# Peptides against a protein of PDB entry 8OXM: the designs that were tried, part 105

Target 1, 371 residues: chain A of PDB entry 8OXM
Amino acid sequence: FKAEFRLAGGVNLPKIIDCVGSDGKERRQLVKGRDDLRQDAVMQQVFQMCNTLLQRNTETRKRKLTICTYKVVPLSQRSGVLEWCTGTVPIGEFLVNNEDGAHKRYRPNDFSAFQCQKKMMEVQKKSFEEKYEVFMDVCQNFQPVFRYFCMEKFLDPAIWFEKRLAYTRSVATSSIVGYILGLGDRHVQNILINEQSAELVHIDLGVAFEQGKILPTPETVPFRLTRDIVDGMGITGVEGVFRRCCEKTMEVMRNSQETLLTIVEVLLYDPLFDWTMNPLKALYLQQRPEDETELHPTLNADDQECKRNLSDIDQSFNKVAERVLMRLQEKLKGVEEGTVLSVGGQVNLLIQQAIDPKNLSRLFPGWKAWV

## One batch from the design tools (peptide; made by RFdiffusion4, then SolubleMPNN)

Design b2_p14_7_s2 (from b2_p14_7 with T2S K3R A13S)
Fold by OpenDDE base, seed 4:
Structure b2_p14_7_s2 (fold): chain B 371 residues (1-371), chain A 14 residues (1-14)
Amino acid sequence: as target 1 above (371 residues)
Amino acid sequence: SSRLEATLAELESL
């Protein structure tokens, strides 16, 4: 290990450490403290399995459909080493950095990211109608700019076109795999884009198996397909390449039903894998700016009352796990809202749900559904 | 877990 470290930005202030391997190669590692990387590690293994399924199928293999993975080495319940995704940037950093974000550079007369957030926070406790109206006003005055990512990074037109296709395929694969695994919406800082491949890397996989639906502000989209995510696909948007790649990914997932159910069953009942949403995690994921001041970790609240009978906890857990497995089976059968859909019908429904401004307007404002 | 690793190894062997 080199003695010097860099801070990566963000609330948890992860440390970038350069490590010299026994092979003499320097490797950048992100040391994340105060976070449970076990969920990330498990989800990376699930992504590798999904990639194996996608690689076996000729149609998905020909399209190079893969979900990007990174190495996670959990060191403890609150620390681990991640492979630092060198040559990646958070899409949120590119889009809405306060000083040099693409929105400010390309749309200087639009609302600032702060103004958008403020407007949506003011209506957070309001009706769905009021949220929708303000979201539409925000969207009108905050136009998508993510098309400029590939234009800035890839100056050669042939390379630019290839990288835009790689991006579109990456979004499609991660969206469908993410839907099957119930990852839900993804905060813009938890989606990295590779500056060389234009592929997405999803980090901080702390919400899985539709646990985002039980948050204080429940998720209303199957995956993140916001206006900037779509804008990065170019003029065709969700049509053509994206839709076809979603359909081919969904075909592989549905045809792998037994395998995916078996894998997820093993994970849900793994006593080392805490996938359940707890109130503290829910508060952390949906922290209000007003609540940042008073969370002194008074760790001292008495251990006494949590002796709920082990039997009632176990029965409640088993019922949650069973519901997750049933919902996974429904997804893999194409059962949506009690109706059996074709792959094309299911993918179409998911795309429509993900891009619906009514669904987007109801998301937690901290996750910036207008970006 | 060892069971996940076994299922992964079975999947890698296919």
Scores: peptide ipSAE 0.013, ipTM 0.549, DockQ to the pose 0.022
Fold by OpenDDE base, seed 3:
Structure b2_p14_7_s2 (fold): chain B 371 residues (1-371), chain A 14 residues (1-14)
Amino acid sequence: as target 1 above (371 residues)
Amino acid sequence: SSRLEATLAELESL
């Protein structure tokens, strides 16, 4: 280990440490001190398997459809080392950094990221109609700029075009696989972009199997397909390359139903894999800046969970696991809202749900649905 | 888990 460290930012202030391997190679490591990295490690294994399925299919292999993975070494239930994604930046840091974010640079007359967040927080307890109206006002005065990421990084037009295609393919693959696995908490700090490949890296995989739908403010979108995410695809938006890559990914997932169900079943019943949403985790994920003052996490929460009757917990857990497996089977059959859809019909429904400003306006303000 | 690793290894061998 080198004596120097850097902070990656964010609430938990993870430490970036440079390590020299026995091979003499420098490797950057991220040390998280309070997060359960076992969930991330398990979900990385599931992503590796999805990548294997995508590489076996000729149509997805030709399109280079992959989910970017990173190495996770869990050291304990509350600590681990992950390979830091060298040459990646959070999309939120690029877009909405308070000092030099792309929105401020390219749209200096638009609302600030803080003004947008404040407006959406003011209506957080209001009707869906009031949330929608304020969300539309925010969106009108906060126009997308993510197209400039590839334009800043890739000056050669041929390279720029190739990288924009790589980005669009990465969004499509991660969106469909993330939907199948029920991946939530896709806020702008949990999605990194690689500055060399333009591919996305999804981090903090602790909300899976649609557990985002049971949050105090439920998740209303299947994946992040916000205006800036779409703007990064260029003039075609969600049409053409993105839609076709979603369809080809969904074809592979649906044709791999038995494999995916078997693996998810093994994971859901693994006693070391706590995928269930608990009230403390739900509060942590949707904390208000005003509520930070009272919830000192008294470390003593470990002692009170021991006394709920093991039988009622086990029956409740089994019912949730069965529901997750049934919903996964429905998705892999193309069953949406009780109707069997074609791959094209299912992908179209998911795209429409993800871009619907009514769904986006209902999300927790910390998710930043206007970005 | 060892069972997940076995299932993944079987999948890698296909």
Scores: peptide ipSAE 0.009, ipTM 0.569, DockQ to the pose 0.022
Fold by OpenDDE base, seed 5:
Structure b2_p14_7_s2 (fold): chain B 371 residues (1-371), chain A 14 residues (1-14)
Amino acid sequence: as target 1 above (371 residues)
Amino acid sequence: SSRLEATLAELESL
C-alpha cells in the first residue's frame, strides 16, 4: 500500500488507495467507510449471472451485451475494498463539474447546473403541473452535450463510431437488467463512464427491487434515459441500436425467468442481505443540503418501542419479499399495468416512461433529471 | 467513406 490516499468525493468521502500487488502491478482501490458493501457485492454477483445468460445467447453474445462489473470485497458491515474503476469518471463530473463541465464548456450561455438545481428545488413541494413547467424551462435553457464525450476521447472517426456503439449497447444492457432487478438511485454520480471503452459502470447498488418507488419522492422512471444519456448515442437516439439491444436483452431475461426468480428468491430471504428500504436510508438518499447539520445518527438502538412482535416484523418482511417476487415475475412475463406485452411492446413502454418529461419532472431534484 | 457506410449498414442490419 502507498502511504498516500485521495478522496473520491461524495457524502461518505471514500479513500482511493494505490496498492502494489505481489505481481508488481499498481491497482487503485476505493476504501468505502461507513457503507455496507455487501449489497454492492451481491448485486455484482447478480450482474455476473446476467452476463453469463447474455453470453449463452448467440444474438446478445454477437452484440457483446454485458453489464460492466467491478470487484467488491466487503471487509466489515461498514467497510470494504472496491476495485476502483480505473479510467472511469462519473457522468456527473464530466457533464456538470462547476469549473470545467461539458455543459459550461459547450453551452456557456445556458443555465448553470446550480441554477437548474435551484429552480427544481424551489418547486419540489409544488404541484406536478408547476414541476413540469419549470422542468421544461430548465430543459430549454440546459441543452444536452454528452455527444462531446466520445468526440473528445476518440479523435479517429472509426474508433469514435465504435465507441459510440459500445456506449449505446452498454446503456441498453444496463437499462433493461437494471429495470428487471428494480435498480434505483441512478443519479449522475452513481453512473461512471469508462474513458477507454465508453461503457457505463453502475455503482452504489443500495436501491434495488423497486425500493426507489417507496422513497419520500418516489422514482417515476424505470432507468436513466435522460437527454444527455440519449445525446451520447448520437443522431439515432433511442432508435435503431439502442432499441434492438434493449429488445435482445429483454428476450434473454424473459427466457431465463426460472433462473432469475430462483436466484432473486434466495437473495431476498438471505438474512445477511439487507435490501429493504428503511426510513433512515430513505432520509439519507433524499437528504437536503440544508439538513446536513442535525442528523448526527445517534443510532442509540435503545428505542424500546420497536418491540413490534418479531412475528409481525417477519410477516411484514415476508409480504414485501413475496410482492417483490410477484413483480419480478410480472416483468419477466411482460406484464405491465395488467397487460401482457411482447418484448418490443414492453421495451417501447419502458423507453417512453423513461423519456417522459412528466415522469422526469417528478423525480427528486438530487437525481438531476435535466442532465 | 464507402467502407464506413458499409460498416454502418452492416451494424444497422444487426
Scores: peptide ipSAE 0.006, ipTM 0.483, DockQ to the pose 0.013
Fold by OpenDDE base, seed 1:
Structure b2_p14_7_s2 (fold): chain B 371 residues (1-371), chain A 14 residues (1-14)
Amino acid sequence: as target 1 above (371 residues)
Amino acid sequence: SSRLEATLAELESL
């Protein structure tokens, strides 16, 4: 271990440490000291399994459909070591960095990211109609710029085209697998893009199995497919490559129903894997940037008063696990809103839900659905 | 964890 560390930023102040392995290779590690990495570790194992399924299928293998994974070593309930995703940047940092973000560089006359967030926070407690109107005003005055990522990083036109396709495939694969696993919408800081491959790396997998729907502001999209995410695909947007890659990924997932159900069942009933949403986690995930000062977790949850009968807790947990498995089975059968859909019909519905400005306008403003 | 690792290893061996 080198004696020096860097801070990666964020509330938990994760430390980036350079380590020399027994193989003599330098590796960057991110040490989180106040975060449960067990969920991330488990979700990486599920992604590896999904990758194995995608590699077995000829059509998905030919398209190189994969979810980027990283190594997670949980050390305790509140500590672990992550492989630092070297050569990646958060899409939020590229897009909406206050100093040099792509929106500021390419659209200097648009609303600032701060102005957009302020406008959406002002209507957070308002009607869906008022949220939609303000979201449309924000979108009109905050035009997508993520196309410039590949244009800045890949100067050769043939490489640029290949990397834009790699990006589009990565979004498609992660969107469909993320939907199946119920990851939902992802904060722009929790999606990294690889500066060499243009592939996405999803980090901080603390919301899974549709637990985003039980947040104080419920999730309304199956995955993140915001205007900037679509803009990165280029002129065809969600049509052509993205749609076909979603369909081929969904075909593999649906054809692997038994395997996926068995894996998820083992996970949901693992007593070491806490996937359930708790009120403190919900507050943390939807905390306002202004509220960062007060929630020192000096809540000694006195373990005393929640002597809810162990039987009632266990019955409530089992009922939630059964509902998650049932909903997973429905997704893998193509059951959406009580209707059985074809792969193409299901993928089309999910794309339409994800890009619907009515759904996007209802998301938590902290997750920046206009980006 | 151990059952998941066993199930994953079994599925990797298929």
Scores: peptide ipSAE 0.008, ipTM 0.561, DockQ to the pose 0.023

Design b2_p14_7_s3 (from b2_p14_7, 7 letters changed)
Fold by OpenDDE base, seed 2:
Structure b2_p14_7_s3 (fold): chain B 371 residues (1-371), chain A 14 residues (1-14)
Amino acid sequence: as target 1 above (371 residues)
Amino acid sequence: SSRLKATLEKLNSL
C-alpha cells in the first residue's frame, strides 16, 4: 500500500488507497468505513452467477450482455475494501458536478442542479399532483445531456457508435438483473460509468429485494431509466437495442427460475447477510447532508417497539423472506399486478413504469429523478 | 457466505 490516501466525496468519506499487487500492478482501492460491505460482496456473487447464466445463452452471449462486477473484501461489519473501478466516474459527477457538470456546460440557461433539487425539496411533503407539476417544470428547464459523455470520450465515429451500444447493453442488463433482485437506491452517485468501455458499474448494493419500497419515501420505479440515462442511448432511446437486450436478459432470468430462487433462498436465510431494512439505515438513506433537508424532528417513532421478543423478530423475518421469495417467483413467471405477461409485455411494463414522470416525481429528491 | 459458495459451486457443477 502507498502511504498516501485520498478522500472520496460523500458522507462516509471513503479512503482511496493505491496498492501494488504481487503482479507489480498498481491498483486503486476504496476503503469504505461505516458501511456493511457484506451486502455488496454477496450481491457481486449473485451478479457473477447472473453473468454465468447470460454467457451460457447464445443470444445474450452474442450481445455481450453482462453486469459489471467489482471485488469486495469485507474486513468487518462496518469496514471493507472495494476494488476501485479504475477509469470509472459517478454519472452524477459527470452530469451535475457543481463547477463543470455536463448540464452546466451544454445547457447553461437551464436550471442548475441545485435549483432543481430545491424545487423538488419544497414539494417533498406536498401532494402527488403538486410533485408532478413541479417535476414537469424542472424537466422542461433541465434537459438531458448524457449523449455528450460518449461524444467527449470517443472521437472516432465507429468507436463512438460501438461504445454507445455497449452503454445501452449495460443499462439493459443491469436494469433487468437489478429488477429481478429488487435493487434500490439507484441514485446518480451509486452508478459509475467506465470511461473506456462506456459500461455501467452499480455500487452500494445495500438496498435489495425491493426494500426500497419500504423507505419513508418509497421507491416507485423498477430501475433507473431517467432522461439522462435514456439520452446516453442516443436517438433510438429505449426502443430497438435497449428493449431487445432487456427482453433477452429477461428470457434468460425467467428460464433460470429454479436456479435464481435457490440462490436467493440461500441468501435470505444466511445469518451473515442482513438484507432487511433497518429504520436507522432508512433514515440515513433519506437524510443525506447533501440534500439540505431541514431536520424536522417529527419522527417521534416510539423507542418502545425495539423490545420485540427475539422469537417475534425471527417470525417477522421469516414472513418477510417468504414474501420476497414469492415476489421473486412472480417476477420470474412474468406475473405483474396479478397478470401473467410475456417477456415482451413484462419488459414493456417495466420500461413504462421506469420512465413514467408520475412515478419519477414521487421519488425522494436525493434520488434526483430529473437527471 | 459458505452456504452461498457451496450453492454456487453446486450450480456450477450442473
Scores: peptide ipSAE 0.010, ipTM 0.551, DockQ to the pose 0.022
Fold by OpenDDE base, seed 5:
Structure b2_p14_7_s3 (fold): chain B 371 residues (1-371), chain A 14 residues (1-14)
Amino acid sequence: as target 1 above (371 residues)
Amino acid sequence: SSRLKATLEKLNSL
């Protein structure tokens, strides 16, 4: 290990350490402290399984449909080593960095990222109508720029085109797999882009099995398909390659129903895998920047063990687990809102839900739905 | 180029 460390940005101040392997290769590692990397490790195993299913199918294999995975070594309940995704950047860092973000560089006359966030925070407690109006004003004055990522990184037109295709396929695969698993908290810092492959790497997998829907501000979209995400696909947008890659991914997931249900069932009943949303985690995920000052984590776990009989806690857990399994089974059957949809119908509904400005305007402002 | 168009059409068919 080198004696030097860098801080990765974010609330938990993870330490980037450079390690020299016994092979003489330098490897960056992210040491997350105060975070339960077991959830990330479990979800990476589920993603590896999904990749195995996608590689077995001829159509998804030909399209190279994969969800990017990273190595997670949990060291304790509150610490672990991540293989730092060397050559990745958070999409938020590229797009909305205060000094050199792509929005500031390419759209200097648009609203700043701070102005957009402020406007959406001001309406956070307002009606859905007021949120929608302000979101539309923000979107009009904050135009997408993510097309420039591939243009900056890939100067050769043939390479540029292949990388834009790899990006579009990565968005499609991760969107559908993420939807099936009910992956939430897909804010712009939890999605990395690989500067060499243009593929997405999803990090911080602690909101799964639709637990984002029980947050104080519930998640209203199945995955992140915001204007910048779509702009990165280029002129075709969500049509053509993206839609077909979603459909082929969904087809493989639906045809793998028994395997997916069995594995998720084992995970939901694993006493070492805490996937349930707790109130403290919910508060942490939707904390306002203004609230950073006073919450000294006196995690006094005040022993308000409400003596709910251990039996009532276990019965409540089992009912939540059963509901998650039922909802997963519905998704894998193509049951949406009590209607059985074809793969194309289901994918179309999910795309429409994800791009709907009414759904996007209802998200927590920290999710940055205008980016 | 006709090759670029054919590659684009083939990639838009995949």
Scores: peptide ipSAE 0.000, ipTM 0.291, DockQ to the pose 0.013
Fold by OpenDDE base, seed 3:
Structure b2_p14_7_s3 (fold): chain B 371 residues (1-371), chain A 14 residues (1-14)
Amino acid sequence: as target 1 above (371 residues)
Amino acid sequence: SSRLKATLEKLNSL
């Protein structure tokens, strides 16, 4: 290991360390402190299996549909080593960096990222109608720019076109796999883009199995398909390549239902896999910048074990696990809102839910639904 | 972990 480290930013101040492998190659590693990386490690194994299913199908293999994975080595319940995705940048860093973000560079007369966040924070406790009106005002004055990522990185037109297709396929695959697994907390810092492949890398997999819906501000979208995410696909947006890749991914997932159910069942009942949302985690994920000062690190998770009988905890856990499995089975059957949908109908519903400004306006302001 | 590995191995053998 090199003696120097860098901070990756964020509340937990993860440390980027450089290590030299036995092969003499330098590799960056992210050391997260205070985070349980076991969930990330488990979800990466599930993604690897989804990739195996996608590689077995000729149509998804031909399209190179994969969810990008990274190596996770949990060291303790509060520490681990992530393979730092060398040559990746958070989409939020590219889009809304305070000094040199793409929105500021390409749209200097639009609202600043700070102004957008402030406006949405002011209405956070307001009605859904007031949130929607302010969200529409923010969106009108903050136009998407993510098309410029591929244009800046890929100067050759043929390479640019290929990379834009790789991006669109990566968004489609990760969106559908993420929806099936109920992956939440898809804010702009939890999605990295590879500067060489244009593929997305989803990080911080701590909100899964629709646990984002039980947050104090519930998640209202199945995946991130915001205006910048769509803008990165180019002029066709969600139509054509994206939709077809979603449908083909969903078809493989639905045809693999027994396999996916068996695996998720094993995971949900693994006593070492804490996937449930707890109040402290919920508070952390939806913390206000104003509240950052008072969370002393000394709230041991141990002290709020109200002596619920072990039997009542276990019964409550089992009932939540059963509901998660039932909902997963419904998704894999195409059951949405009590109706059985075709693959195309289900994918269409999910796209409409993800792009609906009424759903987007209801999200926690920290999710940055206007980006 | 071990059950997941066995399930993954079983899935890789299919």
Scores: peptide ipSAE 0.009, ipTM 0.538, DockQ to the pose 0.021
Fold by OpenDDE base, seed 4:
Structure b2_p14_7_s3 (fold): chain B 371 residues (1-371), chain A 14 residues (1-14)
Amino acid sequence: as target 1 above (371 residues)
Amino acid sequence: SSRLKATLEKLNSL
């Protein structure tokens, strides 16, 4: 290891370290010291399995449909080493960086990212109607700019077109697999884009199996398909390539039902894999800027009393795991809201749910559904 | 877990 480290920024201040391997190659690694990387490591293994299924199917293989994976080495319950995604940038950093974000560069007369967040935070406790009205005002005055990512990075028109297609395929694959696994909406800092491939890398996989629906502000979208995500696809948006890639991905997932159920069952009942949402994790994921000041973790030692009988905890856990498996089986059968849909019908419903401004307006403002 | 790894290895061998 080199003696020097860099900070990657963000709340957890992960350390970027350079490691020289026994092969003499330098490898950048991200060291997280306050995060349980076990969930990330497990989800990367599930993504690798989904990639294997996608590679076996001729139609998805020809389209190069894959979820980008990264190496995760959990070191403890609170520490691990990530492969630093070299040549990636968080989409949130590209879009809404305070100094040089694409919104500020291309739309200097639009609302600032801070103004948008403030407006949506002011209505967070209000009616769905008031949230929708303010979200529409924010969206009108904060126009999408993510099309410029590929235009800035790929100056050759043929390369630009190919990379925009790679991006669109990556969004489609990650959206459908993310829906099947119940990843929900993704914070803009937890989606990286590769500056060479234009493919997305999803990081911080701490919400899975629809556990985002039990957050204090429940998720209302099946995956992140916000205006900037769509704008990156270019003029066709969700139509054509994206839709067809979603349908082909969903077809492979549905045809792999038994395999996916078996994998997820093994995961849900793995005692080393805590996928359940806990109140502290829920608070952490949806922290308000006002609450950052008082959560000094006074480790008061007196949590002796919540020895709820192991039997009642196990029965409650098993009932949650069974519900997750039942919902996964429904998704893989195309059962949505009690109706059996075709692959095209199911994909259409999911796209409509994901782009619905009523659903987007109800999301937690910290996750910036207007970006 | 070891069971997940074995299941994933078995599925990768198919």
Scores: peptide ipSAE 0.015, ipTM 0.542, DockQ to the pose 0.023

